# Ledger of designs, part 39: peptides against a protein of PDB entry 5NXQ

Target 1, 114 residues: chain A of PDB entry 5NXQ
Amino acid sequence: EIQIPVSMAAEEEYLRSKVLSELLTDTLENDGEMYGNENEVLAALNGAYDKALLRLFASACSDQNVEKALSLAHELKQDRALTAAVKISERAELPSLVKKINNIREARYEQQLK

## One batch from the design tools (peptide; aimed at target 1 R55 A58)

Design b2_p26_7_s4 (made by RFdiffusion4, then SolubleMPNN; from b2_p26_7, 9 letters changed)
Fold by OpenDDE base, seed 4:
Structure b2_p26_7_s4 (fold): chain B 114 residues (1-114), chain A 26 residues (1-26)
Amino acid sequence: as target 1 above (114 residues)
Amino acid sequence: SAAEEAELEALVEELGAEIEKKKKEE
């Protein structure tokens, strides 16, 4: 059995989940109507997407690539995933990144209030 | 769900531990 490097596996999973999530989102937007299970399917895909993205995020943190990590954080969809990114950043001892991700969270909260 | 949250927490721990390990090796 061929062993695939963790980073490559993470990237592949990210791309796959991203494509599927986008396709489902586009389908829902185009149809204008939602079936009973569509939101659940979308949430599941988003969860997988965010988890894959967090692996890439952690890799960027490990490389001390704050800019790349921040860019990846912006692509996270769920608030709980942003919270996870904050925790990872703390473990990586990147306080500037922690602040910037918290700013992303706050901005999204403000958008929800509008 | 609670199960999803637990899974995410486990992932954070895994990734965090990996980062800390690499930092110690540097």
Scores: peptide ipSAE 0.595, ipTM 0.929, DockQ to the pose 0.812
OpenDDE base, seeds 1, 2, 3, 5: peptide ipSAE 0.594, 0.594, 0.593, 0.595; ipTM 0.929, 0.929, 0.929, 0.929

Design b2_p26_8 (made by RFdiffusion4)
Pose (drawn by RFdiffusion4):
Structure b2_p26_8 (pose): chain A 114 residues (1-114), chain P 26 residues (1-26)
Amino acid sequence: as target 1 above (114 residues)
Amino acid sequence: SEAHEDAVTFVEEFAEKAHEFDVETI
């Protein structure tokens, strides 16, 4: 059976989780539950989404592509995932990227104050 | 229904390999 590189697999998993998360969120926001495990599935779905997105984020950092990495960070869902992205940026010694990601966290926190 | 079944399968399959997406080195 064909082996898939972890970097290429992450892109696919990110897109799949993005699609499935958007579909299931639309279902829960309009129709509610039908099968019985949608809430748990959506939670695990958003978790897999950010995890795959953090892998692509690490590859962008490894490639010193700060711009691509910031765009990836903007697509993150969980605030804790943004924290994980900051630690990856620090570990990659990209201080300029840390500042811009921390601006995203502050900006979200400002929406939390409204 | 097919999309829900795909979502359930996705989270189960992804859980088995989720450690592969841990960023251990840069």

Design b2_p26_8_s1 (made by RFdiffusion4, then SolubleMPNN; from b2_p26_8, 14 letters changed)
Fold by OpenDDE base, seed 5:
Structure b2_p26_8_s1 (fold): chain B 114 residues (1-114), chain A 26 residues (1-26)
Amino acid sequence: as target 1 above (114 residues)
Amino acid sequence: SSQYQEAVQFVEEFKKVEHLYDVTSI
């Protein structure tokens, strides 16, 4: 087996987890649970999704590609992932990106209150 | 289903390498 660098593997893992998460979500919504642990699997998929996505995000920040970074941040699912994105942005010294990601986070908080 | 099985397989595979994705608070 050929070992792929994490930076390259992240894209694949992101895409795979994204598709699988979407498919499993649809299955759960349409058919319900069949095996009893689908929600656990889905949570794991979403975790992997965010972790892979954050690696891509970090790369974008390193490249000073703020627009790409912001686009990726919008795709993050978990609040903890957004928090991580903020920290990554801070370390990358991208305060404008920090602000925009915090706006995303705040917007999601407000949406949850509805 | 095949989707479920593929998802489970992915999760198991990712667990083996997820430490490589650790960064900051993730």
Scores: peptide ipSAE 0.608, ipTM 0.909, DockQ to the pose 0.578
OpenDDE base, seeds 1, 2, 3, 4: peptide ipSAE 0.608, 0.607, 0.607, 0.606; ipTM 0.909, 0.910, 0.910, 0.908

Design b2_p26_8_s2 (made by RFdiffusion4, then SolubleMPNN; from b2_p26_8, 12 letters changed)
Fold by OpenDDE base, seed 5:
Structure b2_p26_8_s2 (fold): chain B 114 residues (1-114), chain A 26 residues (1-26)
Amino acid sequence: as target 1 above (114 residues)
Amino acid sequence: SEKYEEAVKFVEEFKKIESLFDVTSI
């Protein structure tokens, strides 16, 4: 078995989960539920999506590529994923990135209140 | 749908990994 580098594997997982999530979302919106478990599948896809992004995010932090890291953080869907991104940023000793990610998180909280 | 089946297979594979690590485990 050929071992794929972590970054490449994460990118593949990200792209795959992204495409499948989008396709399933479109299907649900346009055609409705067909099997009855689509929402569960979609939730799992979104989980995979965020997890893959977090791996890419960690890689960006390791590379000290703050702009890329921030861009990736904006793509995160779940609040728990943003929290994880903060933790990764803290470990990477990137306080400015921590602040910016927390701003994203706070903004989303406020949007939920509307 | 082929895409649906692909999604299900991907999810099944991912769940095996997710069971070992939480979202904060990098």
Scores: peptide ipSAE 0.275, ipTM 0.757, DockQ to the pose 0.494
OpenDDE base, seeds 1, 2, 3, 4: peptide ipSAE 0.267, 0.274, 0.265, 0.265; ipTM 0.744, 0.751, 0.746, 0.742; seed 3 fails the geometry check

Design b2_p26_8_s3 (made by RFdiffusion4, then SolubleMPNN; from b2_p26_8, 11 letters changed)
Fold by OpenDDE base, seed 2:
Structure b2_p26_8_s3 (fold): chain B 114 residues (1-114), chain A 26 residues (1-26)
Amino acid sequence: as target 1 above (114 residues)
Amino acid sequence: MEKYEEAVRFVEEFAKREHLFDVTSI
């Protein structure tokens, strides 16, 4: 059995979950019929996606790579994941990143109000 | 490498505490 580095495994999971989430979304929007569990499946996929992203985000923060971290934060889908990203940024002592992520959250809230 | 592992542990601990991404929380 080949041992895969933890960072590589995280990236693999991110890519897998991203592709599956996108495919499912496209299917539901174009050809999908709602039978009661599709939303749950989508939510589960989004959760896995965000969790994988958060691992990558944490890695970027540990490297003090603010630009990479911010780019990853923009890809997060759920508000609670953004909240987690804020906490990670706080622990990493990156206040500028904290502010930028909160701006993302605020922007999303404003869009929801429209 | 060690910093990354520590960061990952933090994410996992946070997710567990806040019940993030749990099937039951969906």
Scores: peptide ipSAE 0.175, ipTM 0.750, DockQ to the pose 0.044
OpenDDE base, seeds 1, 3, 4, 5: peptide ipSAE 0.110, 0.105, 0.160, 0.111; ipTM 0.678, 0.671, 0.742, 0.677; seed 5 fails the geometry check

Design b2_p26_8_s4 (made by RFdiffusion4, then SolubleMPNN; from b2_p26_8, 14 letters changed)
Fold by OpenDDE base, seed 2:
Structure b2_p26_8_s4 (fold): chain B 114 residues (1-114), chain A 26 residues (1-26)
Amino acid sequence: as target 1 above (114 residues)
Amino acid sequence: SKAYEEAVKFVEDFKKIESLYDVTSI
């Protein structure tokens, strides 16, 4: 069996989950629920999306590619995923990235308060 | 719908391989 590199697999998972999430969201908005658990599936997709991104994020951190890592962090949806990104950044000893990700979190918190 | 069916399939497949990855706090 052909083994796909982790980064390539993660990128595929990221892209697939992203597209499927968007399509399912549009379907729900236009057609409503047909099976009754679409929101649960959507939540699972978003979870997979963030998990895949975090793998790519970790890879970027390992490469010390802060710009790429930050770009990926901006695409994370859930706050818990940003928290995970902070922890990964701390482990990678990238304090500037930690600060920037925390700024993203704070900005999102501010938006939630509106 | 096709989107729903593919989404379900992806989620199921993803869960099967999730243990192969070590993602912290997610």
Scores: peptide ipSAE 0.427, ipTM 0.825, DockQ to the pose 0.442
OpenDDE base, seeds 1, 3, 4, 5: peptide ipSAE 0.421, 0.426, 0.423, 0.421; ipTM 0.822, 0.823, 0.824, 0.822; seeds 1, 3, 4 fail the geometry check

## One batch from the design tools (peptide; aimed at target 1 L54)

Design b2_p27_3 (made by RFdiffusion4)
Pose (drawn by RFdiffusion4):
Structure b2_p27_3 (pose): chain A 114 residues (1-114), chain P 27 residues (1-27)
Amino acid sequence: as target 1 above (114 residues)
Amino acid sequence: ATEEELLEFTEEVAEEYDIGGDYESLL
């Protein structure tokens, strides 16, 4: 059976998780539950989404592509995933990227104060 | 840092912050 590189597999998992998360959120926001495990599926779905997106983020940092990394960070869902992205940026010694990601966290916190 | 080092670190911080999910097992 064909082996898939972890970097390439992460892009597909990110996209799949993004599609499935959007579909299941639309189902729960309009029709509610039907099968019985949608809420737990959606939670695990958002978790797999951010994990795959953090892997692509690490590849962008490895490639010193700060701009591509920041766009990936903007697509993150969980605030704790933005925290993980900051630690990856620090580990990659990209201080300019740390500041811009921390601006995202502050901006979301400002929406939390409204 | 190499890509492999950053990917390994990503798995450590993902585990620390409870990021991920096995949603296929729930289907």

Design b2_p27_3_s1 (made by RFdiffusion4, then SolubleMPNN; from b2_p27_3, 7 letters changed)
Fold by OpenDDE base, seed 3:
Structure b2_p27_3_s1 (fold): chain B 114 residues (1-114), chain A 27 residues (1-27)
Amino acid sequence: as target 1 above (114 residues)
Amino acid sequence: MSEEELLEFTDEVAEEENIGGDYKALL
């Protein structure tokens, strides 16, 4: 069996899940109707997407590339994924990144209130 | 913190936060 580096595997899964999520989202938005398990599939895709992103995020943190890590955090969809990113940042001992990710979370909450 | 250790931690956190999904099984 060929061992694929985690970062490479994460990039592949990120791209795959991103494309599928975008296609499904566009379809649902254009059709305006949901008949089957589309929401469940989309949730699963978004989960896979965020998980892949978190691995890329962790790699960036390990490289001490805070700017790249922050950029990736902005692409996370689920709030719980942002929570995960905070924990990863704490483990990586990047307190400035922790603060910035929390700012992202707060901004999203404020947008929901508008 | 090594990248390998941080990635292992990432997987643990992802599991804790229930992040992920088997979309292929649903299609």
Scores: peptide ipSAE 0.629, ipTM 0.931, DockQ to the pose 0.831
OpenDDE base, seeds 1, 2, 4, 5: peptide ipSAE 0.628, 0.628, 0.629, 0.628; ipTM 0.931, 0.931, 0.931, 0.931

Design b2_p27_3_s2 (made by RFdiffusion4, then SolubleMPNN; from b2_p27_3, 9 letters changed)
Fold by OpenDDE base, seed 4:
Structure b2_p27_3_s2 (fold): chain B 114 residues (1-114), chain A 27 residues (1-27)
Amino acid sequence: as target 1 above (114 residues)
Amino acid sequence: MSLEELLAFADEVAAELGIGGDYESLL
């Protein structure tokens, strides 16, 4: 786990929560209620969460802030979201970040095998 | 890349991989 300055962590959490809250609010405004089983709802929420994080990740990449970007990548839940982060890093021309994200992916694979 | 371009790319990649698709249709 990568430790980042408290100020950066607070900003990340604020932005992450804000974006997610807006997505959820918009969803409720349009659909009114959530239907289906818990797994389907959770999957949708996780998707929205990762999508929000990827935008923050892209912002960090734009700032050339590899440390912040890597911290955000650790917060991603889905493996395909890590794949997305790799692609974003490549587009941002941050090869060192690509390597670090791939290490995260490999570490998660190893944990799943245990 | 500019922030705007990279955010657009992030959205594109997310869509391609089906990340957040269920909510995207509602937003």
Scores: peptide ipSAE 0.650, ipTM 0.907, DockQ to the pose 0.383
OpenDDE base, seeds 1, 2, 3, 5: peptide ipSAE 0.628, 0.628, 0.628, 0.628; ipTM 0.916, 0.916, 0.915, 0.916; seed 5 fails the geometry check

Design b2_p27_3_s3 (made by RFdiffusion4, then SolubleMPNN; from b2_p27_3, 7 letters changed)
Fold by OpenDDE base, seed 5:
Structure b2_p27_3_s3 (fold): chain B 114 residues (1-114), chain A 27 residues (1-27)
Amino acid sequence: as target 1 above (114 residues)
Amino acid sequence: MSLEELLEFTEEVAKELNIGGDYKSLL
């Protein structure tokens, strides 16, 4: 069995989840085909996508690469994933990153109010 | 903080917030 570094495993899962999410989204948007579980599958894929990103995010935090961590946070889809990123940032003792991620959350809230 | 420690915490947070379900079972 080939052992892969944790960061590389996270990247692989991110790419896999991203591709599958995009494929399903394109199918739904272009064909309008509904077989009954596509929305659930998409939600699950988006969850896997965000979790993969959070692992990369944690890696960036561990490296104290705040810029990379912030860039990854912007790619998160779910609000609860941003909440997770805040908690991870707090654990990593990166208060500046916490503030920036909270700003992302606030901006998304404002967009929902329109 | 070490990568290992932070990833462990990440898994805990992901579970708490229900992030990252298994989509393979749905396909």
Scores: peptide ipSAE 0.643, ipTM 0.921, DockQ to the pose 0.812
OpenDDE base, seeds 1, 2, 3, 4: peptide ipSAE 0.642, 0.642, 0.641, 0.643; ipTM 0.922, 0.921, 0.922, 0.921

Design b2_p27_3_s4 (made by RFdiffusion4, then SolubleMPNN; from b2_p27_3, 8 letters changed)
Fold by OpenDDE base, seed 1:
Structure b2_p27_3_s4 (fold): chain B 114 residues (1-114), chain A 27 residues (1-27)
Amino acid sequence: as target 1 above (114 residues)
Amino acid sequence: MSLEELLEFADEVAKELDIGGDYKSLL
């Protein structure tokens, strides 16, 4: 057996979790309650989604691809995931990316206040 | 920094911030 590149594995998991999360969200919005544990499932899916996305983010940082990294950061759902992205950016010594991610966080905070 | 090192760091940060979960066990 051969191992696929870690980035490809991360992309697969990202896509899987993204699709499932979106499907569940749409179903809840349109059809209402299904099994009684939808919120727990959604939280788990969103967690897996952000985790996988952060690995892709780290890969982009490794490539010094700030534009790609920033695009991925915009797709993160949880605030704590954005915090993680900041930490990864700091570790990768990408200060411009740190600033831009913090701008995303601030924008989301302001939206929550409206 | 190498890909492997950053991925390892990302995993560590994700754990520290409790990002992730086993959704398959809930489905």
Scores: peptide ipSAE 0.623, ipTM 0.927, DockQ to the pose 0.854
OpenDDE base, seeds 2, 3, 4, 5: peptide ipSAE 0.623, 0.623, 0.623, 0.622; ipTM 0.926, 0.927, 0.927, 0.926

Design b2_p27_4 (made by RFdiffusion4)
Pose (drawn by RFdiffusion4):
Structure b2_p27_4 (pose): chain A 114 residues (1-114), chain P 27 residues (1-27)
Amino acid sequence: as target 1 above (114 residues)
Amino acid sequence: EEEYSEELKEYYEELKEELEEEQEELR
């Protein structure tokens, strides 16, 4: 059986999780539950989404592509995932990227104050 | 690698559109 590189597998898992999360969110926001485990599936789905997105983020940092990494960070869902992205940026010694990711966290916190 | 990534993204955008249409028909 074909082996898939972790980097390439992360892109597919990110996209898949993005599609399935958007579909299941539309189902729960309009029709509610039908099968019985949608809420737990959606939660696991958002978790796999950010995880795969953080793997791509680490590759972008390894490639010193700060711009690509910031765009990836913007697509993150969980606020804790943004925290994880900051730690990855620090471990990659990209201080300029840490500041811009921390601006995203502050901006989301400002929405939390409204 | 960039071409593969672009094709993979388009594939998932088309698949999403089709699944949204099928979901509306089912509703």

Design b2_p27_4_s1 (made by RFdiffusion4, then SolubleMPNN; from b2_p27_4, 11 letters changed)
Fold by OpenDDE base, seed 1:
Structure b2_p27_4_s1 (fold): chain B 114 residues (1-114), chain A 27 residues (1-27)
Amino acid sequence: as target 1 above (114 residues)
Amino acid sequence: SEALLEELRKKYEELKEKLKEEQKKLR
């Protein structure tokens, strides 16, 4: 069995889910719901998107590439994904990255309060 | 429910093919 490297597989899934999510989002904004389950599909796509990003994030942490890791964290959509990124950063012993990700979370909380 | 996903998949594949064709033109 030929195995595709984890990073390559994650990159492919990231790109696929990103494109599909953008297409669906644009469709919803312009045309509204046509099938009645678009929001559910979008949620699933966003889940796959964050899952793929977290794999890339873990790889970046393993490479000690903090800048890339932080950039990927900014792309995460769900709060639970940011929480997972914090845990990965803690295990990678990157306290500066932990602080920066927590700042992202706090900023999003403040935006929701407005 | 699967009809929407299939439609999106088709659009995605179409975009991939267009991108591939454009990349060939740039070579």
Scores: peptide ipSAE 0.169, ipTM 0.630, DockQ to the pose 0.090
OpenDDE base, seeds 2, 3, 4, 5: peptide ipSAE 0.145, 0.140, 0.140, 0.147; ipTM 0.598, 0.597, 0.584, 0.598

Design b2_p27_4_s2 (made by RFdiffusion4, then SolubleMPNN; from b2_p27_4, 12 letters changed)
Fold by OpenDDE base, seed 2:
Structure b2_p27_4_s2 (fold): chain B 114 residues (1-114), chain A 27 residues (1-27)
Amino acid sequence: as target 1 above (114 residues)
Amino acid sequence: MEEEREKLRKEYEELKEKLKKELEEKR
């Protein structure tokens, strides 16, 4: 068994979930056929994507790489994932990152109200 | 690297086709 470093496994899972989410989105946009379960599949894929990103985010926080962590937080799709990123940042004692992630959340809420 | 990317792309195209077929079979 090749023990893939935890970071490489997380990057592979991220890339997998990303490509799958993109391919599904492109299918929904191009084929114009919305079947009733596609939204559930897309939600599950977005959940897997965010979960993979959160693993990378947690690694970046552990490395105290605030810039990488912030870049990863911008890529998170779901508000629940941003909430998880805040909790990870709090546990990592990164209060500057907590503030920046909360600003991302606020900006998304303001966009949903327009 | 390029070979792994191409393998991954093929696996995703196959998965996309499976998902499309499963959606069509439910119609």
Scores: peptide ipSAE 0.023, ipTM 0.405, DockQ to the pose 0.101
OpenDDE base, seeds 1, 3, 4, 5: peptide ipSAE 0.018, 0.019, 0.018, 0.017; ipTM 0.424, 0.476, 0.410, 0.439; seeds 3, 4, 5 fail the geometry check

Design b2_p27_4_s3 (made by RFdiffusion4, then SolubleMPNN; from b2_p27_4, 13 letters changed)
Fold by OpenDDE base, seed 4:
Structure b2_p27_4_s3 (fold): chain B 114 residues (1-114), chain A 27 residues (1-27)
Amino acid sequence: as target 1 above (114 residues)
Amino acid sequence: MEKLLEELRKKYEELKKKLLEELKKLR
């Protein structure tokens, strides 16, 4: 059995969950619900997406690639995933990245208030 | 042209339906 490296498996899951989430979102926006469970499926896809991104983010932090880690943090959808990215950055001893991710989080809260 | 666009639209809707059905099975 060919063990796919953890980073490649995370990239595959990220791409799969991204494409499926985009297609389902576009479907809901244009046609509404067809089966009545699409919002739950979309939430599960967005959860899988953020989980895959957080694995890539943790790998980027391990590689000390702060620029890649920050770019991946911008792609995170859920606030809970940004909170997880902060904790990963703290454990990686990257205080500059912690500050930048907290700024992303604050900016999203300000956008939800408009 | 209109017949080809209608066939493409039908294939798109069939693909979309299959995608949603597969997503429903992943639960």
Scores: peptide ipSAE 0.052, ipTM 0.529, DockQ to the pose 0.039
OpenDDE base, seeds 1, 2, 3, 5: peptide ipSAE 0.050, 0.026, 0.024, 0.025; ipTM 0.552, 0.464, 0.464, 0.469

Design b2_p27_4_s4 (made by RFdiffusion4, then SolubleMPNN; from b2_p27_4, 12 letters changed)
Fold by OpenDDE base, seed 4:
Parts: sequence; C-alpha cells; structure tokens
Structure b2_p27_4_s4 (fold): chain B 114 residues (1-114), chain A 27 residues (1-27)
Amino acid sequence: as target 1 above (114 residues)
Amino acid sequence: MEEKLEELRKKYEELKEELLKKRKEER
C-alpha cells in the first residue's frame, strides 16, 4: 500500500524523495545486472519509480506548484499511483489538480479498452 | 531533484531496452 503521511513539511518530503531516488538508482543498477524474472523486476521498478514520483508529487503539491505536480502525474505508470496522487491533491486542497489527474485516469482506461 | 528524476528516467528506459533485447535473443 502507498502510505501518504497526513501532514509533512516540504523539507521532509524533499528528503524522502531524495532517499527514494537514491534507492531507485541502486535498484536499477542491481536489477540491470540480474535478468531473472523480467516481469517481476519491471513490476518492482515501476513500483519504486511511482513511489519516488509520488514523493516528488507531494513536494510539488506542498510548494503549490500545480504545473509541476501535473507533469509528475503524467509520468506515473500504475493506476494505483494515480489514485494516490488524487488523494494527495485532495489533502492539499487542489481541486483543479484532482480533476486533471482523474482525466489522465479516464484517458488510460479508454486506451486499455481499445 | 529534477536532474535526478531525469537520470532515473534514463536508467529506467535503458533497463527496459536491455530486457526487451534479451527477450528477443531468447526467442
């Protein structure tokens, strides 16, 4: 489950985003050498990637940078991560961003039906 | 941070290309 802290200082989200980016780098370096279960590796990488992006997204929401937050939301791979981004945006009281992220979700569902 | 995110995106795409290449070599 992607746990989103209820209230975090922008500085703490920044530090967490940095740590997650470093951990993702280490994961990419290690998994780039280990061609075991490609699908599990890709799923783990997508999960780590979305977690790192969601921390950057939370930081952008804390900074009231809606444009940056939206750009980060477009980069999210998993629908569960878009759902988490909606919850972050709701807590940040950014209803315009909530609507735009829901439009990204709807567009992805329509593409999967095609 | 944006620079680090771009590095992560590049490494992610490189790894995907390597995995896709290996999957083609196994066929």
Scores: peptide ipSAE 0.021, ipTM 0.429, DockQ to the pose 0.065
OpenDDE base, seeds 1, 2, 3, 5: peptide ipSAE 0.015, 0.015, 0.025, 0.020; ipTM 0.350, 0.354, 0.396, 0.453; seed 3 fails the geometry check

Design b2_p27_5 (made by RFdiffusion4)
Pose (drawn by RFdiffusion4):
Structure b2_p27_5 (pose): chain A 114 residues (1-114), chain P 27 residues (1-27)
Amino acid sequence: as target 1 above (114 residues)
Amino acid sequence: SDEKLAEVKEASDYIEESKALVEQFDV
């Protein structure tokens, strides 16, 4: 059976999690539960989404592509995932990227105060 | 609807199948 590179597999997992998460969120916001495990599936879905997105983020940092990495960080869902992205940026010695990601966290926290 | 139910079942199965792959994405 064909082996898939982890970097390439992460892109497909990100997209798939993005699609499935959007569909299942629309289902829960309008129709509610039908099968019985939708809430748990959506939670695991958003978890897999950010994890795959952080793998792509690490590849962008490895390639010194700060701009691509920031765009990937913007697509993150969990605030804890933004924290993980900051640690990846620090481990990659990209201080300019740390500041811009921390601006995202601060901006979201400002929405939390409204 | 039937379409949304099918999508919910597919998403459920997908999470179960994709667990091993998702664990490889540790950074």

Design b2_p27_5_s1 (made by RFdiffusion4, then SolubleMPNN; from b2_p27_5, 15 letters changed)
Fold by OpenDDE base, seed 4:
Structure b2_p27_5_s1 (fold): chain B 114 residues (1-114), chain A 27 residues (1-27)
Amino acid sequence: as target 1 above (114 residues)
Amino acid sequence: SAAKLKKILEAEKYVKESEPLVAKFEV
């Protein structure tokens, strides 16, 4: 059996999770509750989405592609995922990326306060 | 090429080594 590279698998999972999350969100926005557990399902999908992104993020760090890594970080939905991205960046010894991700976190915190 | 394969393997290794950090993130 042919093994698919981790980066490719992560990309597939990211895209799948993204599409499903968006679809569910749109459905809830337009049609409301369908089964009564949509919020829980959405949270799970968002979790899978962020997890997949973090793997892509790690791959980008491995490639020393800071721009791509930063772009991926912007797509993360949960603050906890950004925290994980910071930790990965620290391990990658990319302090500039750490700072930029922290800026994203700070910006989101400010948005929450408004 | 061998060089490309090496880079792919290194990337996979890095991602695997990063997995504990990813795993700490929960839904």
Scores: peptide ipSAE 0.237, ipTM 0.771, DockQ to the pose 0.064
OpenDDE base, seeds 1, 2, 3, 5: peptide ipSAE 0.222, 0.217, 0.172, 0.228; ipTM 0.762, 0.758, 0.698, 0.763

Design b2_p27_5_s2 (made by RFdiffusion4, then SolubleMPNN; from b2_p27_5, 16 letters changed)
Fold by OpenDDE base, seed 4:
Structure b2_p27_5_s2 (fold): chain B 114 residues (1-114), chain A 27 residues (1-27)
Amino acid sequence: as target 1 above (114 residues)
Amino acid sequence: SEEKLEIMKEAEKWVKESEERVKLLEV
């Protein structure tokens, strides 16, 4: 059986989920209407997307690659995923990364309030 | 390493939580 490295598998899933999520988002934004459970589909796609990202994020944290981890964190869509990233960063003992991710969260909160 | 394991465990917690939410939405 062919074994695929975790990082490669995560990257592939990330790219796949990213494309699908973006396509759906663009369709909703540009065409305005999808019939059925488009919001549920979007939520599922975003979940899969963030799931893949968090695996990559965790890998980056394990490698103590703060810059890569931070870059990945910026790509996370859901606040709960950012929260997870914070927890992962804490486990990785990367306090600077924790602060930076919290800054991302705060910035998003402010954007939502405006 | 133990540290890597803990990091991955934390990621997995979120993964499971996310999957549960998705399943609920699919019902």
Scores: peptide ipSAE 0.149, ipTM 0.698, DockQ to the pose 0.031
OpenDDE base, seeds 1, 2, 3, 5: peptide ipSAE 0.032, 0.030, 0.031, 0.032; ipTM 0.592, 0.591, 0.602, 0.595; seeds 2, 3, 5 fail the geometry check

Design b2_p27_5_s3 (made by RFdiffusion4, then SolubleMPNN; from b2_p27_5, 9 letters changed)
Fold by OpenDDE base, seed 5:
Structure b2_p27_5_s3 (fold): chain B 114 residues (1-114), chain A 27 residues (1-27)
Amino acid sequence: as target 1 above (114 residues)
Amino acid sequence: SAEKLELMKEAAQYVEESKALVEKFEV
């Protein structure tokens, strides 16, 4: 069977999870909770979303494409995902990227405190 | 609605297919 490139697969998963997350979010906003597990599903979708992004992020790091990696990091939703991105960056020996991602994380923390 | 039900089913399916990766990098 035809093997889908990792990056392309990750992109597909990213888009898929993104669309589903957005649709579910919109549905919740418009129709409210109907089944009682929408938030759980949404959380899981966000996890899948970040998972896909992290794969793309890792690919960008592998390419030494710091700008792309940083752009992807900005799209991450969960703090734990940002932490993962930091660790990926560390392993990729990209200290500048580590710093920039930490800045993102800190900025989000500060924003949450307001 | 039928649309929401379908969405939820699709989402649930996708979630089942997508397991955690973030935890892998917490170590």
Scores: peptide ipSAE 0.196, ipTM 0.725, DockQ to the pose 0.397
OpenDDE base, seeds 1, 2, 3, 4: peptide ipSAE 0.185, 0.181, 0.194, 0.185; ipTM 0.728, 0.725, 0.728, 0.726

